# Peptides against a protein of PDB entry 1ZZD: the designs that were tried, part 7

Target 1, 109 residues: chain A of PDB entry 1ZZD
Amino acid sequence: FQVVNPYLLRDLVDLGIWDEGMKQYLITQNGSIQGLPNVPQELKDLYKTVWEISQKTIINMAADRSVYIDQSHSLNLFLRAPTMGKLTSMHFYGWKKGLKTGMYYLRTQ

## One batch from the design tools (peptide)

Design b1_p12_1 (made by RFdiffusion4)
Fold by OpenDDE base, seed 1:
Structure b1_p12_1 (fold): chain B 109 residues (1-109), chain A 12 residues (1-12)
Amino acid sequence: as target 1 above (109 residues)
Amino acid sequence: EFDEELEKLLDE
């Protein structure tokens, strides 16, 4: 997989802030631009890493996909600081959304 | 991370 989202790369180039230093910064930050003061908030909202995006959104997207498939599918979730409470809430929310599978792959940073 | 809304589901 790529360290830098190709569309993010394009936008950073368009902003005129892409260089070797920026590349190294993104590597260190695992692709996150949230800490950059010279990037418009609109772009920060657009380019969130798997650790920054709402996990609720991920579950919702999975639920939406499951409506059109007969087979079970896996769901990947990414949590910076997983707790038992969060895991429980995750399972209940998934159940309420009517997910056909309860298989959640938890990844930690 | 989970939204605060998801954490509240534990109390339901």
Scores: peptide ipSAE 0.019, ipTM 0.448, DockQ to the pose 0.222
Fold by OpenDDE base, seed 2:
Structure b1_p12_1 (fold): chain B 109 residues (1-109), chain A 12 residues (1-12)
Amino acid sequence: as target 1 above (109 residues)
Amino acid sequence: EFDEELEKLLDE
């Protein structure tokens, strides 16, 4: 059993679409609601999983944080199926953005 | 899980 985001659960209940079928769907989709036709796009944008967020956006956010942090910080990236080309691009992108430590952890699904 | 390919890139 995978725990569903409690705020997502609340919103699905408020939409009146929460049921056993929805629960099973979310379990099989690892919490993703991107494929649901009856969910507003704004909620889909809000409840993106770690695998659905742009890694460039994450890198940009980390770079922004580095402006305020004196010590080095580690960046975690999540990719479903990384390739060497994509990894290289992200590595140098982070470097260009001035990350103090660059990528420290890359996780795959 | 940690991607070993990234580890190699970081060590270069």
Scores: peptide ipSAE 0.012, ipTM 0.374, DockQ to the pose 0.048
Fold by OpenDDE base, seed 5:
Structure b1_p12_1 (fold): chain B 109 residues (1-109), chain A 12 residues (1-12)
Amino acid sequence: as target 1 above (109 residues)
Amino acid sequence: EFDEELEKLLDE
């Protein structure tokens, strides 16, 4: 079950490119607009899915949140094609950033 | 260098 981002919907309507075909495209692409040639790069940068955001950024954000909460939220990482190298990198980078918990969940696409 | 390589892998 995929839901279209309401802000993305608004911007696509403002661009005049929203229609049933676009809706179906987004559903099949899990909300990604990165492959659309008629969308400005600024919007592509703004509307990245969890699969398109740097995992480094996700870990940094988790570390920042831990400053303000007693118990850290469970860290969820998303990889399209997990490799041993990426898994190792995530483990060590999380450790380096001093996450309160070593518990994380790996999601794959 | 080790940390830089880890960061590159995370950004892929």
Scores: peptide ipSAE 0.018, ipTM 0.456, DockQ to the pose 0.762
Fold by OpenDDE base, seed 3:
Structure b1_p12_1 (fold): chain B 109 residues (1-109), chain A 12 residues (1-12)
Amino acid sequence: as target 1 above (109 residues)
Amino acid sequence: EFDEELEKLLDE
């Protein structure tokens, strides 16, 4: 089990900000760098955890792919704190976007 | 060519 993405680690080393303190920070933050002030926004955008990615964006990408295939790929959504309203909205949004297959996996934290 | 810390992480 790797707590830190190896590519993220490389980039942090390249930035010269990797140290034991940074390592412990990432461990406690479950790999997230979103709260680090000394990391460029570009890297923050690149290295989002599954919990930090907009699930709406995931649905959009799935819908875009479905245009070129016979059936939608399996869709995985990750929600930190799912509510019935949010789940309903995601399902209907997926339907509206033309997904051939509904949400297959729902992961919660 | 890899940082020691990176290699350590990959070995885990």
Scores: peptide ipSAE 0.006, ipTM 0.258, DockQ to the pose 0.014

Design b1_p12_1_s1 (made by RFdiffusion4, then SolubleMPNN; from b1_p12_1, 4 letters changed)
Fold by OpenDDE base, seed 4:
Structure b1_p12_1_s1 (fold): chain B 109 residues (1-109), chain A 12 residues (1-12)
Amino acid sequence: as target 1 above (109 residues)
Amino acid sequence: SFEEELEKLLES
């Protein structure tokens, strides 16, 4: 039912720490890696700005299915200050790119 | 176009 941020997923895989346990941890922590002891601080600092990452880029990456965590093709999006217009744009863009669930999980900060 | 405007909103 969830897909973590694709950039974060890639970094965790590259670190060799991605597994089912990590997946479940991120689910319970709403995607936060700040509490992980085996993640370099530089990555923690980087992902403090996850809310500013281009949502269009995230959608593009998710659309090719390579970053899906489960078979539901869910997508987690992070927005700092969403507006109705922006949410609508994201939804339609996701639909255009072939995402079945569209905006399944919206995280705001 | 409409799609272009959507992309503008997405990137804003």
Scores: peptide ipSAE 0.006, ipTM 0.307, DockQ to the pose 0.707
Fold by OpenDDE base, seed 1:
Structure b1_p12_1_s1 (fold): chain B 109 residues (1-109), chain A 12 residues (1-12)
Amino acid sequence: as target 1 above (109 residues)
Amino acid sequence: SFEEELEKLLES
């Protein structure tokens, strides 16, 4: 199960602390970095709203990468309060953007 | 790199 969004991944890579151990840690913490002592507070504050990150943007990023990777991809989405309408729209949008697979991981809060 | 790690995530 993947619980890392692209933005968090970027920041963790930039900090030089991303590795398999970090990945596993985030899985156990449901994507939360709040407990990490080596992460600046400003990033912790930013990712308090990780569930509000534009899912459309994430879908676009995944779709763009899928053009160059001849392989089915899993897509992770995080929604604080998903509705059936929103979920349907997201699935449809992903399909339209050419994702080879649907949303494999849907995490709700 | 970020790009490499992103690809790994998308493929998993």
Scores: peptide ipSAE 0.040, ipTM 0.602, DockQ to the pose 0.030
Fold by OpenDDE base, seed 2:
Formats: C-alpha cells, structure tokens, sequence
Structure b1_p12_1_s1 (fold): chain B 109 residues (1-109), chain A 12 residues (1-12)
C-alpha cells in the first residue's frame, strides 16, 4: 500500500516540514506521524493508521454498520501486538454491542 | 464493574 497518504503529504508540505528526511522517517514508521513533535495533535488524530485507531472505536463502527446490513458482515480488526486478555475483552465488547458475527479477520503486524 | 474493566483493557 501507499505509505504516505496524499492528504497527509499536502498538510506536511503546508507546514513546511516536508523533506527527504521526513519521507524516510515516514517509511520507517509505516506512515505514522504520531512520534513527530512538530505536528499538531489535531493532525495526529486525523491521520491515524490502522494500527493506531482505537479498537473500541472500530467495534463501535462495525456495530453501527450492522444495523443497516441485513446479513452478517465481516469484522476486520487490526492489532499490533495482541494479547489474550485484549482479545477476550474485544470479544465480549463486540458481543455486548450486538455484532452479528464474531471476529472474522484478525490481522497482526 | 465488568464494563469499566473492559473499557480499560480496550483502551490499553
């Protein structure tokens, strides 16, 4: 996939911090800007990667989609370093939110 | 409660 989001690129250019060093940094960080001190927090929140989005938020969005889908849809979750405790918590949270299907795809980095 | 602990785990 494309490491650098084109909209992120524009914002970094507008901030005047885009250069070859920044490019290499983003490649090393798989597109993440969370570690950059000179980037406003608002932009960090906007450009979270799939590994940085709250799993609770993902489950909430999936539950919301399930209301409009007649048949069960796949739930895709992305975890950088899953633990058994976190997986159990996610399972029960999804159950409480009324997801029709369990975890269909679990992707790890 | 269970829900409170669950939320803590999800946010960790």
Amino acid sequence: as target 1 above (109 residues)
Amino acid sequence: SFEEELEKLLES
Scores: peptide ipSAE 0.013, ipTM 0.305, DockQ to the pose 0.753
Fold by OpenDDE base, seed 3:
Structure b1_p12_1_s1 (fold): chain B 109 residues (1-109), chain A 12 residues (1-12)
Amino acid sequence: as target 1 above (109 residues)
Amino acid sequence: SFEEELEKLLES
């Protein structure tokens, strides 16, 4: 995996905040800029990592695809800090949205 | 349940 998104690098340079400290910060944060106070929210929204994307959004996207795909497709979820309650909610939410298959693959940090 | 088994996997 690449350490820094090249487009993110460009934007950070344009902001004038790119330096060795920023590079080390990104490595420590697995590419996340969500905790940086000197980065506009617009950029934070643009460069969300897979761990920062709403799980509900992922499920919705999968459900939307299932409308047009006859064959069942896998649902991949990425969770930073899963709890039993959250996992249960996602399972039932997926079923309610008409997914052809349940949770197939789960990855956690 | 499925969720319980999944939780066990996460804790392993």
Scores: peptide ipSAE 0.012, ipTM 0.278, DockQ to the pose 0.061

Design b1_p12_1_s2 (made by RFdiffusion4, then SolubleMPNN; from b1_p12_1, 8 letters changed)
Fold by OpenDDE base, seed 4:
Structure b1_p12_1_s2 (fold): chain B 109 residues (1-109), chain A 12 residues (1-12)
Amino acid sequence: as target 1 above (109 residues)
Amino acid sequence: SFWKKLEEELLK
């Protein structure tokens, strides 16, 4: 599944670094910008936390069947042993399997 | 697509 933080996208656009390459990068990195050299560290720290919180929220919602995920088995495995690595792997795997939809997650922060 | 719709909404 895909998770998109609208604040992250806006900030990336404001930085002038949003493009197709960035989009694909975020998809493969499950929304993480930690590996981007052209992003200020303060934003990395901010969105690391936001990303982690968002992932936890999505996991909880998925566990409560509030979010539809077609990769049910991968989700179940993730829920049994929830780690960021597993989430990233699941996201990447889902993308590879043709998951083109996800959740548009909005937070106040 | 999901991404296109999101981009359109965010960039309005």
Scores: peptide ipSAE 0.021, ipTM 0.363, DockQ to the pose 0.023
Fold by OpenDDE base, seed 1:
Structure b1_p12_1_s2 (fold): chain B 109 residues (1-109), chain A 12 residues (1-12)
Amino acid sequence: as target 1 above (109 residues)
Amino acid sequence: SFWKKLEEELLK
């Protein structure tokens, strides 16, 4: 397990903002750079943690993969602040998108 | 909102 994406590290070094303080910041932020004002938005869009990626996109990707497999595929969902309503909605959306499995692993921050 | 839309669909 790596706290910092090696490619993110490279880009932060290229920006000249990598130091021990930045390292500790990323650790406390679980790898997120979204709150850094001196990082271009392009990099923020590129380097999203599992908590920052749209769960709709995750479900869509899972549905796309499921088309090409016969065996059930487990789906991992990552929500920062899940609610029962959102969980139910995700299950329904997954079903509607043709997921072959109802197995969902919920991870919370 | 994406989630709001999904919730509305569930209630239909």
Scores: peptide ipSAE 0.019, ipTM 0.319, DockQ to the pose 0.177
Fold by OpenDDE base, seed 5:
Structure b1_p12_1_s2 (fold): chain B 109 residues (1-109), chain A 12 residues (1-12)
Amino acid sequence: as target 1 above (109 residues)
Amino acid sequence: SFWKKLEEELLK
């Protein structure tokens, strides 16, 4: 699954444009707001550099989600500059947290 | 319910 950037979520709420439609849009767009006409360019520029949230936070959220669903699902991770070290760390931390599915989709900026 | 809870936690 995909996770919405918590800072982005706060900013969208502050703009008064957060709703179910916006949520689904972000999910289908891998968290990108670049195509939204009702978002100020300043925020678009800001979140170009804030492409990803903490890898640990994403994995923790995935572990928490396993409490609510029974079926296996993919985990989407977004990295600006993926390295072998980062990938290895994510795999080991995911294993430590007891994730059932080892399917990861890596996205880059 | 997961997304609802996530939204609530992130907005605290």
Scores: peptide ipSAE 0.018, ipTM 0.342, DockQ to the pose 0.031
Fold by OpenDDE base, seed 2:
Structure b1_p12_1_s2 (fold): chain B 109 residues (1-109), chain A 12 residues (1-12)
Amino acid sequence: as target 1 above (109 residues)
Amino acid sequence: SFWKKLEEELLK
């Protein structure tokens, strides 16, 4: 079950592009607006889904949190299409950033 | 690409 972000809905309405077709599009795209040509890039950046956020950014945030606790929080990553090479690179980068626990859970779409 | 650079480092 998917719920549309109410703020996203508001912004799409303000743009005048919200309709039944847009609703169905979002459902099929799991809430992503990245593929819409008529949406400003600023809004696309604002409403990135968990599958679209840079994993590098997620790792950096996790490393920042680890500074304030004895053991870093468990790192949960979401990948739409993971590959062996990408996973290896992510683990390596996490290690270099000083994560104590590293990757705990990997979620795939 | 960030990931491409990391892959290159891993192969060294």
Scores: peptide ipSAE 0.018, ipTM 0.291, DockQ to the pose 0.179

Design b1_p12_1_s3 (made by RFdiffusion4, then SolubleMPNN; from b1_p12_1, 7 letters changed)
Fold by OpenDDE base, seed 5:
Structure b1_p12_1_s3 (fold): chain B 109 residues (1-109), chain A 12 residues (1-12)
Amino acid sequence: as target 1 above (109 residues)
Amino acid sequence: SFFEKLEEELES
């Protein structure tokens, strides 16, 4: 089940580019607008899917947030095409950044 | 559909 971001829909409508073709495009692209040439980069950055966000950025945010989070909370990572090497790197990077918990849940597309 | 409902809300 694909959840559509209502704010994305609003912005696309405001841009005047929302139509049936756009709807079908989003469905086939798993909600991604990164490939649309007529969308400002600012909006592309804003509406990056969990699969498009740098995992390094996610870890950085988690490290910063971990200062205020219970140790029981686990980091959630989303990778479109994870490899063992990437997972290992992420693990060590997280450790280096001082995450309170070494546990994380991996979601794959 | 979800899209249709959302579109209706935006148009209203």
Scores: peptide ipSAE 0.020, ipTM 0.408, DockQ to the pose 0.014
Fold by OpenDDE base, seed 3:
Parts: structure tokens; C-alpha cells; sequence
Structure b1_p12_1_s3 (fold): chain B 109 residues (1-109), chain A 12 residues (1-12)
């Protein structure tokens, strides 16, 4: 089932753009508002889905945590449209950043 | 529906 962020719903209502059409749009877009022209960029940045977050940023965060612990935390990546090249780059980038373990979970949409 | 429940909560 699809879950909608209640805070996102509130903000859309506050913007005065929430209606049946918007609801159907969110359903078809899996909760993404990135394609909406009438939504401020600030809100788009705030309400990115797991598929829209920079995977590089996630890797960086994992690497930063690894500095303080004996072993790296499990790393979960979410890719909407992975390619072999992208996957390879991500693996090598993680290694370069000093991750002690490889990617534990790779999710694809 | 899920959406309807959320809408009701926001209105209250």
C-alpha cells in the first residue's frame, strides 16, 4: 500500500493546491512532488522520496559514520533505474570513501 | 480510504 506523508499533505493544503486532481497525481507518481510546477523548490527538497535522494549523499553519510565505529553500518540504496555503470561506480565510490562493508541492500523500483 | 482519514485529521 502507498503511504502519504501527512506533513506533505498539510503543506499542500496550506498552499491551496490540494484537490482530487492532486491526490490522483501523487498516487500515480508514488508520492513525488518533484514534477509539480506550482510547488516551491524548498518543499521539493524537503519531501524527496527515497528514490530521489542522492545515492552519493547516502554513501557519504555511511562513510562518515564508519569513522566512529569499528564496523560500518548496513548501507541501503534505492535506485529507480539502475544501470551496470551506475552500480559499479557506487561500489567503487563506497570503497574509496572507506566503507568497511559493501552494500547490504539494493532496492530497485 | 487512507487519504480521507488524513484529510479529516487535518481539518480537525
Amino acid sequence: as target 1 above (109 residues)
Amino acid sequence: SFFEKLEEELES
Scores: peptide ipSAE 0.023, ipTM 0.416, DockQ to the pose 0.014
Fold by OpenDDE base, seed 1:
Structure b1_p12_1_s3 (fold): chain B 109 residues (1-109), chain A 12 residues (1-12)
Amino acid sequence: as target 1 above (109 residues)
Amino acid sequence: SFFEKLEEELES
């Protein structure tokens, strides 16, 4: 399952625009809300850094309770500038948290 | 520990 940023989810719910359509939109846009006209610019500015969010937090959410975007992948990680060291750390941290190897989807920008 | 070091790297 692909996980939504919990803070983004909160804000979208608070705006009253979270629904199945929004979920599908986020899937197609790799979690970006920049193209949404009904979202305040303040939130767009905040989530421009979605690719730099704590990957540890995402992994923790996947290991615990998470909001599913796509059920085909148990984990979705976003990295703007991934390094081999970061990827290795993420892999082993996921393993530590009980995630099976290969059960995560990596998106890069 | 090994994992602690990796966690630190992940958060950096």
Scores: peptide ipSAE 0.015, ipTM 0.363, DockQ to the pose 0.689
Fold by OpenDDE base, seed 4:
Structure b1_p12_1_s3 (fold): chain B 109 residues (1-109), chain A 12 residues (1-12)
Amino acid sequence: as target 1 above (109 residues)
Amino acid sequence: SFFEKLEEELES
């Protein structure tokens, strides 16, 4: 299932670069615009797919949430190419950041 | 499709 930000679509239309070719490009790129040379960097920074968001950032956000939540919650992590090293690093980093639980669900593409 | 729905919203 492909998810494309509707606001991104609007911005692409406003830029005048939306067409059938762009549509097919996004489909093949799983919604990523990072490789488009005709898109301003600020839009690239704004519209990142779940696969492009730093796992460290995700863990930081989860840690921030855990500070204000008494009950346990699950964390969903999205990784392009998980390795043992990455998983280990993420685990220790999460622990270091004070996550109440080390439980997370790993999703891959 | 997903894109068709989005395009319809843009046209509204």
Scores: peptide ipSAE 0.024, ipTM 0.442, DockQ to the pose 0.015

Design b1_p12_1_s4 (made by RFdiffusion4, then SolubleMPNN; from b1_p12_1, 8 letters changed)
Fold by OpenDDE base, seed 5:
Structure b1_p12_1_s4 (fold): chain B 109 residues (1-109), chain A 12 residues (1-12)
Amino acid sequence: as target 1 above (109 residues)
Amino acid sequence: DFEKLLEEELLS
């Protein structure tokens, strides 16, 4: 099931654009507000869904975290349209960035 | 009251 992010809900209410139409829009868009013209870009960046976040950034963050963690933590990657090329690139990029294990879980939409 | 609104949405 899908639940609206409470912080997103608050910001939409503060913008004065929250209504049943907006609720239905979010449902049909799987929580994405990227297509809303009346929402500031800053909020769009803040509320990117897992499918809209750069996986490169996630890998970078994981590599940075690995500096402070002895045992490698699970890395979850999300790709809307994965290809073998992308998977291979991510694997090598992770290795290049110094991930301790190189193990990650892949989720696809 | 935002909290009230949120509660109503969650219970709907």
Scores: peptide ipSAE 0.015, ipTM 0.358, DockQ to the pose 0.014
Fold by OpenDDE base, seed 4:
Structure b1_p12_1_s4 (fold): chain B 109 residues (1-109), chain A 12 residues (1-12)
Amino acid sequence: as target 1 above (109 residues)
Amino acid sequence: DFEKLLEEELLS
């Protein structure tokens, strides 16, 4: 079956909510626990999938890294539902933040 | 501010 984050599995077991139903739920939700009412918000924040992380935050982190590295680095961006507007805004926002590389890889769900 | 508009789009 689809591999679940082992640390997430541990925490779900510790919460006492791990069972076959939970396993199947995660499979159908592509690993997301955001919709689970019985999971603390702190765990939801911790175990966001790549599709649930703010891409602005990713760009900010990449910009921060770029300040301290000597060479250009590739950036991976993940969008669940990419639009031309979002792609354009990402491009310009990255430029504004002074990323050292214009090369990034777009991943879509 | 055009950049602000783009940032708003990014967060949408």
Scores: peptide ipSAE 0.017, ipTM 0.457, DockQ to the pose 0.799
Fold by OpenDDE base, seed 2:
Structure b1_p12_1_s4 (fold): chain B 109 residues (1-109), chain A 12 residues (1-12)
Amino acid sequence: as target 1 above (109 residues)
Amino acid sequence: DFEKLLEEELLS
């Protein structure tokens, strides 16, 4: 597993903010740039980690893919701090979107 | 499997 996305590395170098300190920061933050004040919001939106992407969006994308696949594909959801209420909401939302199978893999940090 | 887990938690 590569902590820093190679395209993110390129963009940080182009911004002129890549250095050893930035490298260590990203390692401690598991690749997240959301807390960096000198990074444009557009890049923050582009380089979200799996823990920062809206799982609702992931469910929507999975539902769209399921229309074209005979067998339901494996759906992987990532929750940084799962609660029962959040899990229940995700389950029913997926059901409402017509997913053939519920969550196949639930991953937590 | 996950659905079963959710159902068990909701019924508890």
Scores: peptide ipSAE 0.008, ipTM 0.362, DockQ to the pose 0.062
Fold by OpenDDE base, seed 3:
Structure b1_p12_1_s4 (fold): chain B 109 residues (1-109), chain A 12 residues (1-12)
Amino acid sequence: as target 1 above (109 residues)
Amino acid sequence: DFEKLLEEELLS
């Protein structure tokens, strides 16, 4: 079961590029529009999937929030191709940024 | 109608 993001659907319709072919493309690409040449970069940046967002940015955002709360928010990280080095780096980076709680959830593709 | 289109997509 997969549902297209309704906001993405709206924008694709507004661009006039929505059709059955586009729908099938999104299904095969797990919702990613990064490979579409007829989509503005602005929309590509807006509609990054969880696998396309920099996890470093996610950590930074979590660290920023932790300044105002006693406990860090639960942090979810998504890695397409995790390695021990990447995991270690993320843990150290989170610690360096002052996260009160380390990584809580790790998901892999 | 976008609303109708959305409904069709959600139900498909």
Scores: peptide ipSAE 0.015, ipTM 0.367, DockQ to the pose 0.014

Design b1_p12_2 (made by RFdiffusion4)
Fold by OpenDDE base, seed 1:
Structure b1_p12_2 (fold): chain B 109 residues (1-109), chain A 12 residues (1-12)
Amino acid sequence: as target 1 above (109 residues)
Amino acid sequence: LDELEEMVHMLD
């Protein structure tokens, strides 16, 4: 089950490049537009999939949210190509940022 | 610790 980001759809329509071929491309690329040469870099920076966003930023956002809640929240991390080094770094960085539980769900592409 | 900080920067 995959749904196209409605804002991305709007911008692709505004660019005049939305068609059935583009739809199929997005399905094949799991929503990524990073490989499209006719899309401005500004839009590529805006519309990153969960696999293309810095996980450090995700951890930072989670840490910021945890300041305002008593009970812990679930954290989801997404890595395209996980390595032991990255996993170790994420564990320690999360700990350093003071996440209450350190619990997270790791998803891989 | 320096090694750890270097590894953390790979998350960027």
Scores: peptide ipSAE 0.019, ipTM 0.439, DockQ to the pose 0.645
Fold by OpenDDE base, seed 2:
Structure b1_p12_2 (fold): chain B 109 residues (1-109), chain A 12 residues (1-12)
Amino acid sequence: as target 1 above (109 residues)
Amino acid sequence: LDELEEMVHMLD
């Protein structure tokens, strides 16, 4: 079940590029607009899917949240093509940033 | 610490 981001939909409509073709494109691209040449780069940076966001950034944000809560929160990481080297790096980085429980969920495409 | 920093750079 795929849901279009309502803010993305609004911005695409404001750009005047929303149509049935665009809708089908988003479905086939799993919500990604990175390949659209007529979309400003700032919007591409804003509307990244979970597969397009740096997991290092996700870890940083999780570490920032963890200092304000007593109990550890769930940390979800997403890797399109996981490798042992990348997994090891994520674990060490999470440890360095002082995450309470480390990686809770690992999802792959 | 140096080894840890090296591993962190692999995320970039």
Scores: peptide ipSAE 0.016, ipTM 0.416, DockQ to the pose 0.648
Fold by OpenDDE base, seed 3:
Structure b1_p12_2 (fold): chain B 109 residues (1-109), chain A 12 residues (1-12)
Amino acid sequence: as target 1 above (109 residues)
Amino acid sequence: LDELEEMVHMLD
């Protein structure tokens, strides 16, 4: 099931654009607000869904966290249209960034 | 490693 991000809900209410139509829009768009013309870009940047975030950034953040942990942590990647090239690049990039464990979970759209 | 760098850019 899908739940609207409570912080996103708050911000949409503050903008005065929250209504039943907006709710249905979010459901049909899997939580994405990127296509909404009446939402400031800063909020669009803040509320990217997992499919809209650069997976390179995700790897970078995981690498940063790994500095402070002894044990490997789970790394989840989300790709809309995975290719062998992208997957290979992710593995090599993760290795280059010093991750103890490569990709743990892969989710495709 | 230029090829790898190009491939990594595809992750964005």
Scores: peptide ipSAE 0.019, ipTM 0.436, DockQ to the pose 0.577
Fold by OpenDDE base, seed 5:
Structure b1_p12_2 (fold): chain B 109 residues (1-109), chain A 12 residues (1-12)
Amino acid sequence: as target 1 above (109 residues)
Amino acid sequence: LDELEEMVHMLD
């Protein structure tokens, strides 16, 4: 099930663009606001869906976090169209970046 | 690679 990000909802309301049309738009777009012309780019950057975020960046952030924790985080990766090549690359990239564990969960769309 | 593929299939 899909749940609207409450902060996104707030910001859309604050922009005065929240209505039934917007609600339906979000449903059809799986929560993405990237295509909305009346939304500031800053908000688009802030509210990228998990499918719109570079997973390389996610791995980088996880590697950075691993410096501060003893037990490795459960890293969740999201790929819209995963391939074995991408998965392998991500795995080795994570290793290269010094992740303490190579264990991650993968979600696919 | 085989291990990753297996994991992906299990997660699907």
Scores: peptide ipSAE 0.006, ipTM 0.377, DockQ to the pose 0.057

